Peptides against a protein of PDB entry 1ZZD. Designs and how they scored, part 6

Target 1, 109 residues: chain A of PDB entry 1ZZD
Amino acid sequence: FQVVNPYLLRDLVDLGIWDEGMKQYLITQNGSIQGLPNVPQELKDLYKTVWEISQKTIINMAADRSVYIDQSHSLNLFLRAPTMGKLTSMHFYGWKKGLKTGMYYLRTQ

## One batch from the design tools (peptide)

Design b1_p11_1_s3 (made by RFdiffusion4, then SolubleMPNN; from b1_p11_1 with V1M V4E)
Fold by OpenDDE base, seed 3:
Structure b1_p11_1_s3 (fold): chain B 109 residues (1-109), chain A 11 residues (1-11)
Amino acid sequence: as target 1 above (109 residues)
Amino acid sequence: MEPEEDMPLPP
């Protein structure tokens, strides 16, 4: 069951590009607007799906939060096509950033 | 609860 992000819907309506075709496009693209030529880059950056965000950035944000939280963090990582090399690199990067007590989970598409 | 599609990373 897929639901279109209501804020994305609003912004697409404001752009005047929302229609049934756009709705079907979003469904087929799992909510991604990255391929839409009529959408400003700022909105594309704002509405990145979990598969389009750099997981390195996610790790950085988790590390930043850890400064203020004294409990273990659970970190979920999302990769379209994981390789052992990439997984190892991400794990060690998390360690380097101080997420030594965090739980790391991988979700694949 | 972890999503059904999530898997723990190896240590």
Scores: peptide ipSAE 0.006, ipTM 0.327, DockQ to the pose 0.057
Fold by OpenDDE base, seed 4:
Structure b1_p11_1_s3 (fold): chain B 109 residues (1-109), chain A 11 residues (1-11)
Amino acid sequence: as target 1 above (109 residues)
Amino acid sequence: MEPEEDMPLPP
């Protein structure tokens, strides 16, 4: 599997910061660049991994789409460290937003 | 990057 997004790889090369050390760093960080001090914030904002995107935002987008469709899309959520409280909160939030089918699966890191 | 585990959300 590819750990590094190909567009991210390109941009890191263009920045001149791509090397074997960077590669190994990204592997250990599961593709995250958020902790890199030598990467512009704009790129950090652009290249968020699935673990770094707000799941609340994902739920909002799913709810917005659900207005126009009969059957809700399957919704997979990604959490690094899921807690029952957080899962419950997301479930109720999805309900509040009017998701027809609710959440499908949780994927953990 | 790949999720390590899939689990159903509680009802």
Scores: peptide ipSAE 0.006, ipTM 0.318, DockQ to the pose 0.103
Fold by OpenDDE base, seed 2:
Order: sequence, then structure tokens, then C-alpha cells
Structure b1_p11_1_s3 (fold): chain B 109 residues (1-109), chain A 11 residues (1-11)
Amino acid sequence: as target 1 above (109 residues)
Amino acid sequence: MEPEEDMPLPP
């Protein structure tokens, strides 16, 4: 069961755009609101799915967290359409950020 | 979301 993010649900209700149609839309879009014309961009940015967040940002966040972690942590990267070029770039960027001991996994949609 | 593919990044 894909549970709609309760905060997203609240914000959609507050916008007055929550209905059964919206619910079905979110189900079909795997929780994405990026395609909704009646949703402010700020909310779209706030409620990005794992496939819509820049993996560079995720790497940065992981690097920041690594300062506080004694053990190697797992880093999951999500790419909808992975290419060798993207993978290489992400690997080098992760290395540059000092995630040398991190366990890197690629997940594709 | 269930990923379709899970693979480690190359070393």
C-alpha cells in the first residue's frame, strides 16, 4: 500500500485540491506532485520523491552526516535512467566528498 | 517505492 505522505495530504487539503481524483493521481504517479499545475513550486520542491531529488544533494548530505558516524554507512543512490557517465560522475563526486568508506548502492526505477 | 534494480557502484 502506497501511503500518501501525511504532510503532503495536509498541504493538498489546505490548498483545497484534495479529492478522490487527486488521490488516484498520486497513486498512479508514485507520490509525485511535480506534474500538478495547481501546486506551488515551493511545495513541489518540498515533496520531491527519491527519484526527483538531485543525487548530488544526497551525496552532500551523506558526506555531512559522515562526520558524525563512526562506522561506514550505506549510501543509496537513486537514478531513474542511469548511464555510465552519470554513474562515473557520481562516483567521482562521492570520492571527492570523502565518502571513501561508504557503501554505495545504485537503485533504479 | 520499490526499485527495479539494486546494484553496487563500481569501486
Scores: peptide ipSAE 0.007, ipTM 0.304, DockQ to the pose 0.092
Fold by OpenDDE base, seed 1:
Structure b1_p11_1_s3 (fold): chain B 109 residues (1-109), chain A 11 residues (1-11)
Amino acid sequence: as target 1 above (109 residues)
Amino acid sequence: MEPEEDMPLPP
């Protein structure tokens, strides 16, 4: 099931653009607001989906979290159109960043 | 949102 981010919902209501059409749009766009011309860029930057954020940033964040964890933790990455070259690069980048384990799961769209 | 598929990665 899909749920709308309650903070995004609030902000869209505050903008006065929330309606049934917007709801259906978000469902079809898997929660993305990047294509909406009447939404401020600041909100678009704030509400990036897992498919819109750089996975390199996710790896960096995971590496930062690993400082506080004795055991290795799972790392999930999200790619719309993964290639072997990109996967290899991400794997080695994670290794270079000192992650205790490589990628755990890859999710595709 | 839900991913289309999950791919377990090799160790």
Scores: peptide ipSAE 0.006, ipTM 0.322, DockQ to the pose 0.099; fails the geometry check

Design b1_p11_2 (made by RFdiffusion4)
Fold by OpenDDE base, seed 2:
Structure b1_p11_2 (fold): chain B 109 residues (1-109), chain A 11 residues (1-11)
Amino acid sequence: as target 1 above (109 residues)
Amino acid sequence: PFELPTPTVLF
């Protein structure tokens, strides 16, 4: 089952645009609000789904966190359309950023 | 590395 971000739900209610139609839209769009014309860009930026966030950003944040942990991260990466080229690029970028040797978890859509 | 299924949590 799908779980809607409760903060997103709150903000959509505050915008006065939450209804059954919006609910069905979110289900169809796998939680994405990027296509909604009546949502401010600030909220669109805030409520990006895992498929809409740059995985480079995720790697950067993981690299920053790795300074404070002893063990390797259980790093999850999300690619809508994974290719060998994308995977290779991400691998080398992660290495460049000094991530500890660990298992990559790849999630696809 | 290995592939995991798509999450169902919408955020």
Scores: peptide ipSAE 0.043, ipTM 0.351, DockQ to the pose 0.071
Fold by OpenDDE base, seed 5:
Structure b1_p11_2 (fold): chain B 109 residues (1-109), chain A 11 residues (1-11)
Amino acid sequence: as target 1 above (109 residues)
Amino acid sequence: PFELPTPTVLF
């Protein structure tokens, strides 16, 4: 289920754009603010949903942390619209980065 | 000790 991000709510209120319409919009968009024209890009970058975050970056960060992890990272990856090409690319990239676990779960929207 | 090709796909 959906949970309100209190920080996002505060920022939208501070921008003066919070109302019932905005609330319903966020519900229908599953929390995404990327399509809002009246929100600064800085906030759009800050409040990306998991479906809007680069999985390449996620893999990079996992690789960076791996040297401090005794066993392995239960790394979950998220693709809104998975394709064979994307999946193949992700698997080989994670492997090349030396991840013990390249993909624990794949989540799709 | 070998390398496999990595497709150039955005993710």
Scores: peptide ipSAE 0.135, ipTM 0.598, DockQ to the pose 0.108
Fold by OpenDDE base, seed 4:
Structure b1_p11_2 (fold): chain B 109 residues (1-109), chain A 11 residues (1-11)
Amino acid sequence: as target 1 above (109 residues)
Amino acid sequence: PFELPTPTVLF
């Protein structure tokens, strides 16, 4: 089942824009608020779904964390429509960033 | 925990 982020729900309620229409919108959009015109950009930046975050940023953060992790950690990447070129680039970028494990768990929408 | 789709491993 689908669950709305409780913090997002709170903020939408605080904005006074939460209603059944908004609920249905979020369901159809799989939780994305990026298309809502009445939501401040600050909140849009805050509440990004896994599909709306740059996976390069995820790799960067993982690389930053890796310096403090002795064992390799599981890294999940989320791509809507991966291509071989994109995957290859991500792989070598992760390698270049010094990830201990060049193995990623790719998730597709 | 959240259910994840079947993963594709990139080596």
Scores: peptide ipSAE 0.017, ipTM 0.347, DockQ to the pose 0.147
Fold by OpenDDE base, seed 3:
Structure b1_p11_2 (fold): chain B 109 residues (1-109), chain A 11 residues (1-11)
Amino acid sequence: as target 1 above (109 residues)
Amino acid sequence: PFELPTPTVLF
């Protein structure tokens, strides 16, 4: 089920753009605010949905932490529209970065 | 481990 992010709600209220229409918009967009013209980019960056986050960055961050992990990360990846090329490239990229687990689960939309 | 409202693929 859907849960409203209370911090996002607060920020939208502070912007003066929260109303029933905005609520319905967020429901329809599954929480994405990227398409809103009256929201500053800083907030758009802050409130990226999982589908809007660079998985390459996620892999990089996991690699940075890997030196401190004995077992391995249960690293999950999220792609809206995965292709074989994307999956292959991401898997090998994680491997080249030294990850023991480059992709535990793949989530798709 | 856990369910999401989106498809999950295991490798």
Scores: peptide ipSAE 0.046, ipTM 0.396, DockQ to the pose 0.106

Design b1_p11_2_s1 (made by RFdiffusion4, then SolubleMPNN; from b1_p11_2, 4 letters changed)
Fold by OpenDDE base, seed 4:
Structure b1_p11_2_s1 (fold): chain B 109 residues (1-109), chain A 11 residues (1-11)
Amino acid sequence: as target 1 above (109 residues)
Amino acid sequence: PFVLPTPIIVF
C-alpha cells in the first residue's frame, strides 16, 4: 500500500508543480521523484525511496554504529530485484565490515 | 532471516 508523505507534498506545492498529474505520476512511480525533471536534485536526494538508497551506504553506517551497540543490529536490507550474486556480495561485505547481523530481513519490492 | 515483500510507504 501507499501512504502520502506530507512533507513531499508540501515541497511539491511550494515548487508550484503539484497537480492531479503529479499525484498520478507519484502513484505510478511508487513515490519516486527521481525521474522528475522539474524537481531540484536536493529534493530528489531528500526524498529517496527505500529502493533508491544505497544498501552499501546502509551497511557502512551500520558498521560505524556497531561499535557503540551492545548486542546487534536488526539490519534490514532492501533490494528491488535481488540476485544471488548481489546477496552474496552484500553478505560478505557486511561480514568484512564486522557486522554481527548482516541481514535480519531482506525486503523486496 | 528471510525475504519479505515491503509495502511502499511514502511517509
Scores: peptide ipSAE 0.030, ipTM 0.540, DockQ to the pose 0.068
Fold by OpenDDE base, seed 5:
Structure b1_p11_2_s1 (fold): chain B 109 residues (1-109), chain A 11 residues (1-11)
Amino acid sequence: as target 1 above (109 residues)
Amino acid sequence: PFVLPTPIIVF
């Protein structure tokens, strides 16, 4: 199922680009606004689906927080289309960053 | 489980 961020909806309304066509577009695009020509890049950078967020950045932030966590992160990673190369790279990178848990769950689309 | 399908979350 799809969960819509109400802040995204409000911003689209404020831009004056919200209509039935936009609604149907978002449904067909699984919530991604990256392909919309009438949305500023700033909003595209702000409003990403989980599949559009850099997992390397997620791993970096997890590593930074790890010094304050006694046990470990239940760190979930999100890849739309996982490959052996991507998974290998992510695991070794997380390991070298010192994560006790490099990937609790892998979420796929 | 290790790999799970996930709902589409729009931020």
Scores: peptide ipSAE 0.025, ipTM 0.521, DockQ to the pose 0.065
Fold by OpenDDE base, seed 1:
Structure b1_p11_2_s1 (fold): chain B 109 residues (1-109), chain A 11 residues (1-11)
Amino acid sequence: as target 1 above (109 residues)
Amino acid sequence: PFVLPTPIIVF
């Protein structure tokens, strides 16, 4: 599904680069602003799509929270282009981090 | 727990 981030829209308006062309570009790029040369790197870092976020970092944060969870955490992972090697590595890493649920759902593009 | 080939897009 698609979710419109009003904060991103506001920041693009503040940069003076929001128009119908930008709107269509974002739709075509599935929300990614990484390819826009006139957007500051700070905003590119802030508004990563789910496919652009390090899943290792997500696993680390899940492990950090696990000490406060009695049963288990429904950890979802997102890979734009999954491979058997990536999946195997992620599963073993999650296991080594002590996660009871290393992957609840795997989302792919 | 399974694979979902449906994308999630956040603008």
Scores: peptide ipSAE 0.027, ipTM 0.534, DockQ to the pose 0.073
Fold by OpenDDE base, seed 2:
Structure b1_p11_2_s1 (fold): chain B 109 residues (1-109), chain A 11 residues (1-11)
Amino acid sequence: as target 1 above (109 residues)
Amino acid sequence: PFVLPTPIIVF
């Protein structure tokens, strides 16, 4: 089931574009606002769904904090449509970044 | 580690 992001709701209300139609749109788009023409790019960047976030960035952030973690962190990666090529690239990149756990779970849509 | 289907998560 879906849960409303209260910050997204607030910002859409502040933009004056929140209504029943917008609500149904978000449900249909599984929370994605990337396709909305009347939403500033700044908000689109802020409210990316997990499937719209660069996993390379996630790996970089994990590498940055890993030096302060005793064992390892349960880093999960999210790919809407995983392929062998994408997985191979991510695994090698995580390995090159020195991650003990480059992918604990792979989440798919 | 394994593959799991998951719901959409909005950050």
Scores: peptide ipSAE 0.029, ipTM 0.540, DockQ to the pose 0.072

Design b1_p11_2_s2 (made by RFdiffusion4, then SolubleMPNN; from b1_p11_2, 7 letters changed)
Fold by OpenDDE base, seed 3:
Structure b1_p11_2_s2 (fold): chain B 109 residues (1-109), chain A 11 residues (1-11)
Amino acid sequence: as target 1 above (109 residues)
Amino acid sequence: PYVLPKPVIVE
């Protein structure tokens, strides 16, 4: 199912760019605002979809938390278009960062 | 073990 993001709606209304066209655009873009020229970068950073978030950063944050976790992370990774090279790099990077679980599930678009 | 929802969309 899909969920309405009231915060994004508010910010787009505040920018004065909310209308039926914008609504349909967001639906077709699965919530991504990265392609909108009239949206500040700060908001684009705030409203990144899972496919637009650096998985390296996700791994780094997981590694930072790992010292306080008894068992392991159920760390899921999201790649829009995975390649063997990307997957290999991610696995070894997670391993080098000391993660017991570098990838519980891989999600692809 | 779980089902992810679709991305958050403004309706």
Scores: peptide ipSAE 0.015, ipTM 0.379, DockQ to the pose 0.040
Fold by OpenDDE base, seed 5:
Structure b1_p11_2_s2 (fold): chain B 109 residues (1-109), chain A 11 residues (1-11)
Amino acid sequence: as target 1 above (109 residues)
Amino acid sequence: PYVLPKPVIVE
């Protein structure tokens, strides 16, 4: 189910663009604001949905934290539309970065 | 160690 991000709501209100139409738009877009022409890019970058975040960056951060974790990350990866090429690249990249768990769960939309 | 609220593919 969908949960309102109170910070996003606040920022949209502060921009003066919050209304019933915006609310319905966000519901239909599953929270994505990337397609909104009246939202600054800075906010689009800040409020990326999980489907819009670079999984390479997620893997990098996981690798950086790994030295402080005794067991392993339950590292979940999120791809809206996975392809064989993307999955292969992600697996090998995580492996080369030394991750014990390169992909615990894969989420797809 | 935790369950996601939406469907996932287990690896």
Scores: peptide ipSAE 0.018, ipTM 0.498, DockQ to the pose 0.134
Fold by OpenDDE base, seed 1:
Order: sequence, then C-alpha cells, then structure tokens
Structure b1_p11_2_s2 (fold): chain B 109 residues (1-109), chain A 11 residues (1-11)
Amino acid sequence: as target 1 above (109 residues)
Amino acid sequence: PYVLPKPVIVE
C-alpha cells in the first residue's frame, strides 16, 4: 500500500523546495529523495525508502529482538536489485545470527 | 495473508 508521509512534506516545505515539480519528482522516484542535491544529508538519512535501507542492519535488529520472541519473527527483506550473491550472503548471515526465520518474504522492485 | 509495505510517497 502507498503511504503519504506528512513529516517529509513538512520538512520539504520548511526547506522552501516544495512545489508541484517536487511533488511529481517524488512520485516518479517512488518517494526517494536521495537524488536531490538541495536536500541536507540528515534528511536523506532520515527518509530512506525501504529499498535504501541496509538489510544487514534489519537482520541485526531482528536478531536482537528474537530473545523476546518465543516462536519466530516474520522477517521480510527488501532488495531493489537482487543478485544470487546477495541472496546467498543474506541467507547465511541470517542463519549465522540464529534467526529461525531469515526471510519470510523477499520483496524486489 | 500479508500485505507488504510500498515506498512512502508525498501527495
């Protein structure tokens, strides 16, 4: 499902760069602001899309939470451009971290 | 059934 982020909207308005052109740009970029030269890096780090988030970090956080979960965690992983090498590495890493579910769903763009 | 999230957009 699609979600409008009012916080991103607010921050872009505060930067004075919000207009119809910016709106259309974000739609075409599926919400990514990484390519905008006039946006501070702090905001780029804050508003990463799911495709721009380190899945290794996601796996680490899942492993950290696993000590409080009796059965298993429905961990979904997201890769914009998956490769066999990346998938293999992710599977083995999740296994090494002791995850009962290393990959529930794999989402690709 | 599970509904996966999609990229966040601004309208």
Scores: peptide ipSAE 0.013, ipTM 0.412, DockQ to the pose 0.043
Fold by OpenDDE base, seed 2:
Structure b1_p11_2_s2 (fold): chain B 109 residues (1-109), chain A 11 residues (1-11)
Amino acid sequence: as target 1 above (109 residues)
Amino acid sequence: PYVLPKPVIVE
Protein backbone atom coordinates (compact mmCIF):
# COMPACT_ATOMS: atom_id res chain seq x y z
CA PHE B 1 0.00 0.00 0.00
CA GLN B 2 1.01 3.54 -0.72
CA VAL B 3 -0.22 6.07 1.80
CA VAL B 4 -0.59 9.75 1.13
CA ASN B 5 1.23 11.89 3.66
CA PRO B 6 -1.25 14.71 4.20
CA TYR B 7 1.29 16.88 5.99
CA LEU B 8 3.74 16.72 3.12
CA LEU B 9 0.93 17.47 0.71
CA ARG B 10 -0.11 20.47 2.78
CA ASP B 11 3.40 21.84 2.95
CA LEU B 12 3.97 21.44 -0.77
CA VAL B 13 0.68 23.21 -1.45
CA ASP B 14 1.71 25.99 0.92
CA LEU B 15 4.94 26.35 -1.02
CA GLY B 16 2.90 26.70 -4.18
CA ILE B 17 4.71 23.88 -5.92
CA TRP B 18 2.04 21.18 -5.83
CA ASP B 19 0.75 20.13 -9.23
CA GLU B 20 0.36 17.03 -11.34
CA GLY B 21 4.03 17.10 -12.23
CA MET B 22 5.04 17.17 -8.59
CA LYS B 23 2.67 14.32 -7.86
CA GLN B 24 4.21 12.16 -10.56
CA TYR B 25 7.69 13.12 -9.42
CA LEU B 26 7.01 11.99 -5.87
CA ILE B 27 5.56 8.71 -7.09
CA THR B 28 8.65 8.12 -9.19
CA GLN B 29 10.93 9.01 -6.29
CA ASN B 30 9.00 6.85 -3.83
CA GLY B 31 8.14 9.85 -1.72
CA SER B 32 11.59 11.38 -1.51
CA ILE B 33 11.78 15.16 -1.72
CA GLN B 34 15.53 15.36 -1.22
CA GLY B 35 16.14 16.13 -4.86
CA LEU B 36 13.72 19.03 -5.10
CA PRO B 37 15.54 22.33 -5.49
CA ASN B 38 12.58 24.47 -4.48
CA VAL B 39 12.00 22.84 -1.09
CA PRO B 40 13.64 24.26 2.04
CA GLN B 41 16.15 22.07 3.83
CA GLU B 42 13.98 22.15 6.93
CA LEU B 43 11.23 20.34 5.07
CA LYS B 44 13.68 17.92 3.51
CA ASP B 45 14.88 17.01 6.99
CA LEU B 46 11.33 16.64 8.24
CA TYR B 47 10.09 14.40 5.44
CA LYS B 48 12.98 11.99 5.08
CA THR B 49 11.94 8.59 3.86
CA VAL B 50 12.98 5.56 5.87
CA TRP B 51 15.93 5.08 3.53
CA GLU B 52 17.18 8.58 4.28
CA ILE B 53 17.11 8.37 8.07
CA SER B 54 20.31 7.76 10.01
CA GLN B 55 20.12 4.28 11.44
CA LYS B 56 22.69 5.31 14.02
CA THR B 57 20.15 7.77 15.37
CA ILE B 58 17.54 5.01 15.37
CA ILE B 59 19.89 2.82 17.40
CA ASN B 60 20.59 5.67 19.81
CA MET B 61 16.91 6.27 20.41
CA ALA B 62 16.36 2.56 20.90
CA ALA B 63 19.13 2.46 23.48
CA ASP B 64 17.67 5.43 25.32
CA ARG B 65 14.28 3.78 25.78
CA SER B 66 15.48 0.19 26.19
CA VAL B 67 15.84 0.50 29.96
CA TYR B 68 12.08 0.86 30.17
CA ILE B 69 11.24 -2.16 28.03
CA ASP B 70 10.71 -5.55 29.67
CA GLN B 71 11.60 -7.79 26.76
CA SER B 72 13.35 -6.21 23.80
CA HIS B 73 12.74 -3.99 20.82
CA SER B 74 11.58 -5.39 17.54
CA LEU B 75 14.10 -2.95 16.15
CA ASN B 76 14.25 -2.98 12.38
CA LEU B 77 17.01 -1.33 10.42
CA PHE B 78 16.69 0.07 6.94
CA LEU B 79 19.60 0.35 4.53
CA ARG B 80 19.19 1.37 0.92
CA ALA B 81 22.44 -0.23 -0.16
CA PRO B 82 23.90 -2.44 2.55
CA THR B 83 27.54 -3.44 2.56
CA MET B 84 29.41 -5.86 4.75
CA GLY B 85 31.33 -3.03 6.32
CA LYS B 86 28.25 -1.00 7.06
CA LEU B 87 26.40 -3.98 8.50
CA THR B 88 29.36 -4.92 10.65
CA SER B 89 29.61 -1.39 11.97
CA MET B 90 25.93 -1.28 12.81
CA HIS B 91 26.02 -4.62 14.58
CA PHE B 92 28.96 -3.65 16.74
CA TYR B 93 27.48 -0.25 17.47
CA GLY B 94 24.17 -1.74 18.55
CA TRP B 95 26.01 -4.23 20.70
CA LYS B 96 28.14 -1.50 22.24
CA LYS B 97 24.99 0.45 23.07
CA GLY B 98 23.70 -2.56 24.98
CA LEU B 99 20.76 -3.46 22.78
CA LYS B 100 19.31 -6.91 23.29
CA THR B 101 18.09 -6.79 19.71
CA GLY B 102 20.25 -4.65 17.51
CA MET B 103 18.49 -5.72 14.35
CA TYR B 104 15.29 -7.73 14.29
CA TYR B 105 14.84 -7.35 10.56
CA LEU B 106 17.05 -5.74 7.98
CA ARG B 107 15.19 -4.05 5.17
CA THR B 108 16.86 -3.08 1.94
CA GLN B 109 15.54 -1.09 -0.94
CA PRO A 1 3.78 -11.44 14.36
CA TYR A 2 5.47 -8.18 13.52
CA VAL A 3 4.33 -6.28 10.45
CA LEU A 4 6.67 -3.79 8.88
CA PRO A 5 5.30 -0.37 8.03
CA LYS A 6 4.57 0.54 4.45
CA PRO A 7 6.32 3.43 2.78
CA VAL A 8 4.47 6.71 2.96
CA ILE A 9 4.31 8.78 -0.20
CA VAL A 10 2.05 11.26 -1.91
CA GLU A 11 -0.30 9.56 -4.33
Scores: peptide ipSAE 0.011, ipTM 0.370, DockQ to the pose 0.044

Design b1_p11_2_s3 (made by RFdiffusion4, then SolubleMPNN; from b1_p11_2, 6 letters changed)
Fold by OpenDDE base, seed 4:
Structure b1_p11_2_s3 (fold): chain B 109 residues (1-109), chain A 11 residues (1-11)
Amino acid sequence: as target 1 above (109 residues)
Amino acid sequence: PYVLPTPIIVY
């Protein structure tokens, strides 16, 4: 199901670009604003959908947090179109970074 | 510890 991000809505209103067309656009794009020419890059960087976030970065952040976690992360990873090659690379990278759990669940689109 | 094909749209 789709849920409106209230912060994104606020920022789009503040930009003066919120209207019915924008609403329909967000619905059709499953929340992605990356293709909008009238949105600053700063906001595009802030409001990435889960499918637009580098999972390598997610793994890096998990590794950074791991030193403060006694057991292990329930780290979930999100790939739009997973392949065996991508999964293998992610597993090895997570292992190299010292993660006890490199991928608890894999979510796909 | 497995693949979940149910898509989650989060932003």
Scores: peptide ipSAE 0.030, ipTM 0.558, DockQ to the pose 0.081
Fold by OpenDDE base, seed 3:
Structure b1_p11_2_s3 (fold): chain B 109 residues (1-109), chain A 11 residues (1-11)
Amino acid sequence: as target 1 above (109 residues)
Amino acid sequence: PYVLPTPIIVY
C-alpha cells in the first residue's frame, strides 16, 4: 500500500506545485518525482524511490561498515528489471568487496 | 517473513 511522505508533501507545497493533479501523478508514478520538470534536482536526489537508488552504492556502503559488524548484513537489493548478467555482476562485486552476504533478498518491481 | 507488494527472490 501507499504511504504519504510528509516531508515530500511539505516540500512540494513549499514549491507551490501541490494540488490534486500532483497527488494523482505521484500515485500513478508510485512516488517518483524524477519526471517532474518543476522540481529542483536536489529534491529529486533526496526523494529517490528504492528503484532509483544505485544498488552499487548500496553495496559500497555495506562494505564500508562491514568491518564493524560481527555477523553479517541482511543486505537487500532492488532492481526494476533484473537480468542474469546484472545479478551475476552484483554478486561478484559484493564478493570482491568482502561482503559475507551480497544479497539476502532481491526485490523486483 | 514479510508480505510486500513486490516480488522477493531469495537465493
Scores: peptide ipSAE 0.020, ipTM 0.523, DockQ to the pose 0.104
Fold by OpenDDE base, seed 1:
Structure b1_p11_2_s3 (fold): chain B 109 residues (1-109), chain A 11 residues (1-11)
Amino acid sequence: as target 1 above (109 residues)
Amino acid sequence: PYVLPTPIIVY
């Protein structure tokens, strides 16, 4: 499913680039603004889609939070185009970080 | 605990 980000909408309006064409572009690009030449890099860094976020960072943050969790964390991972090598690396990395749940769900596009 | 080939889009 898609979740509308009102902050992204606001920032695109403030940039003066919001119109029906932009709306349709975002729909076709599944919310990604990485390909937009008129968007500052700062905003591209801020508004990454779930498929553009480093899963290593997600695992690191999960490990950091684990000290406050008694049992386990329902950690979901997201890969647009998974490979066996990537999955193997992620599993071993999560294991080495001490995660009780290295991957609850794997979401793919 | 398995693969879900269903997209979730958050930005």
Scores: peptide ipSAE 0.029, ipTM 0.547, DockQ to the pose 0.076
Fold by OpenDDE base, seed 5:
Structure b1_p11_2_s3 (fold): chain B 109 residues (1-109), chain A 11 residues (1-11)
Amino acid sequence: as target 1 above (109 residues)
Amino acid sequence: PYVLPTPIIVY
């Protein structure tokens, strides 16, 4: 389901680009602002949807935290369009990083 | 273990 990000809303209002058209655009784009030409790149980087975040970075951060976790992460990974190559790479990368759980759930779009 | 709704945005 869709949830309003109040921080994104405030920033779009501050940019002066919030209107009914923008609202409908965000709904149709499932919250993604990556395609908006009138939004600065720094905000695009900040407000990535879960499908636009590097899962390699997620795995790296999980590996960094692992030394402070007694058991393991319920680490969920998100790929919009998974392929066998991507999945294989992610599994081996997580394994090589020493993760006990490289992928608890795989979420796809 | 637990059911996750599909998140679209990150806060």
Scores: peptide ipSAE 0.022, ipTM 0.478, DockQ to the pose 0.050

Design b1_p11_2_s4 (made by RFdiffusion4, then SolubleMPNN; from b1_p11_2, 5 letters changed)
Fold by OpenDDE base, seed 2:
Order: sequence, then C-alpha cells, then structure tokens
Structure b1_p11_2_s4 (fold): chain B 109 residues (1-109), chain A 11 residues (1-11)
Amino acid sequence: as target 1 above (109 residues)
Amino acid sequence: PFVLPTPIIVY
C-alpha cells in the first residue's frame, strides 16, 4: 500500500498544483515527482524515491557511521534494474570502504 | 543477505 508523504503533500499544495489529477499521477508514478514540469528542482531533489537515490551516497554515509557502530549495519541497497556489473561495482565499493555489511538485502523494483 | 524482488517505495 502507499502512504502519503505529508511534507510532499504540503509542498504541492503550496505550489498550487495539488488536485485529483496530481493524486492519480503520483499513484501511477509510485510517488515519483521527477517528471513533473511545474516542480522546482530543489523539491525534486528533496523528494527522491528510494529508486532515485544514489546508492553510492548511501554506502558513503554508512561508511562514515560505521566506526561508531559496535556490530554492523543492516544496510539495504535499492536498485531499480540490477545488473551483474552494477552489483559487482557496489560490492567492491562497499568492501573498499570497509563495510562489514555492504549489502544486507538488495531490493529491486 | 539475498535479493528481494518485492519493491519498497520510500520517498
């Protein structure tokens, strides 16, 4: 099921573009606003779906936190369309960054 | 660790 992001809803209302059509659009796009022409880029950057977030950045942030964690992260990675090349690169990058757990689960779309 | 094909949409 889908849950409305109340902050996104408020921002869309503030932009004056919230209506039934927008609601149906978001449902169809699984919450992505990247394709909306009347939304400023800063909001598009803010409201990225999990499939639109750089997993490299997630790995970097995990590496930064790892020195303060006793055991390990349950770090999950999300790839819309995984390939062997992408997975290999992610695994080696996580390993290079010293993560005990480079990928607990891989989520795909 | 394994691959989960069931998507989770977080935004």
Scores: peptide ipSAE 0.030, ipTM 0.549, DockQ to the pose 0.081
Fold by OpenDDE base, seed 3:
Structure b1_p11_2_s4 (fold): chain B 109 residues (1-109), chain A 11 residues (1-11)
Amino acid sequence: as target 1 above (109 residues)
Amino acid sequence: PFVLPTPIIVY
């Protein structure tokens, strides 16, 4: 189910663009604000949905932390439309970065 | 471990 992000709501109100239309837009877009022309890029970067976050960056961050982890990360990856090529490249990239677990779960939209 | 509306693939 959908949950309102109170921080996003606050920022949209502060921008003066919150109304019933905006609410319905967010519901339709599953929380994505990337398509809004009247939202500054900094906020778009801040409020990326999980489907809009670079999974390569997620893998890099996991690799950076890995030296301090005894077991391994339960690293989940999110792809809107996965392909065999993407999955293979992501898995091997994680392996090359030294991750014990390159992908625990894969989420798709 | 948990259920979400989106598919979860486990290898």
Scores: peptide ipSAE 0.021, ipTM 0.541, DockQ to the pose 0.105
Fold by OpenDDE base, seed 5:
Structure b1_p11_2_s4 (fold): chain B 109 residues (1-109), chain A 11 residues (1-11)
Amino acid sequence: as target 1 above (109 residues)
Amino acid sequence: PFVLPTPIIVY
């Protein structure tokens, strides 16, 4: 299901671009604003959906936190369209970074 | 722990 991000809503209202058309667009685009021409890049970077976030960065941050976690991360990874190449790369990268859990769940769209 | 489809996220 879809959940409204109140911060995104406020920012779109503040930009003066919120209307019924925008609402329907967001619904059809599953919350992605990356294709909107009237939205500044700064906001596009801020409001990336989970499918638009670099999983390499997620793995890096997990590795950085790992020294402070006694057990392991329930680290979920998100790929819209996973490929064998991507999965292999992510697994080996996480392993090389020393993660005990490189991928708890793989979520796909 | 494996592969799961997920629903749409946040607008």
Scores: peptide ipSAE 0.030, ipTM 0.547, DockQ to the pose 0.067
Fold by OpenDDE base, seed 1:
Structure b1_p11_2_s4 (fold): chain B 109 residues (1-109), chain A 11 residues (1-11)
Amino acid sequence: as target 1 above (109 residues)
Amino acid sequence: PFVLPTPIIVY
């Protein structure tokens, strides 16, 4: 599914670069602004799509929260282009971090 | 607990 971020919309309007062309661009790029040359890096860092977020960081954050969870966390992972090597590494990393659930769902593009 | 090929897009 798709979720429109109203904060991204606001910031693009504030930059004066929001128009119908930008709207269509975002649709074709599945929400990614990483390829836009006229967008500040600060905003590119802020508005990463789910496919552009480090899953290692997500696993770390899940491990940090695990001390407050009685049973297990339904941790979902997202890989645009998964490989066997990446998946193996992620599973072992999650295991070593002590996660009871290293991967509930794997989402791919 | 399985692979889902359906993408989730968050702008």
Scores: peptide ipSAE 0.029, ipTM 0.548, DockQ to the pose 0.076

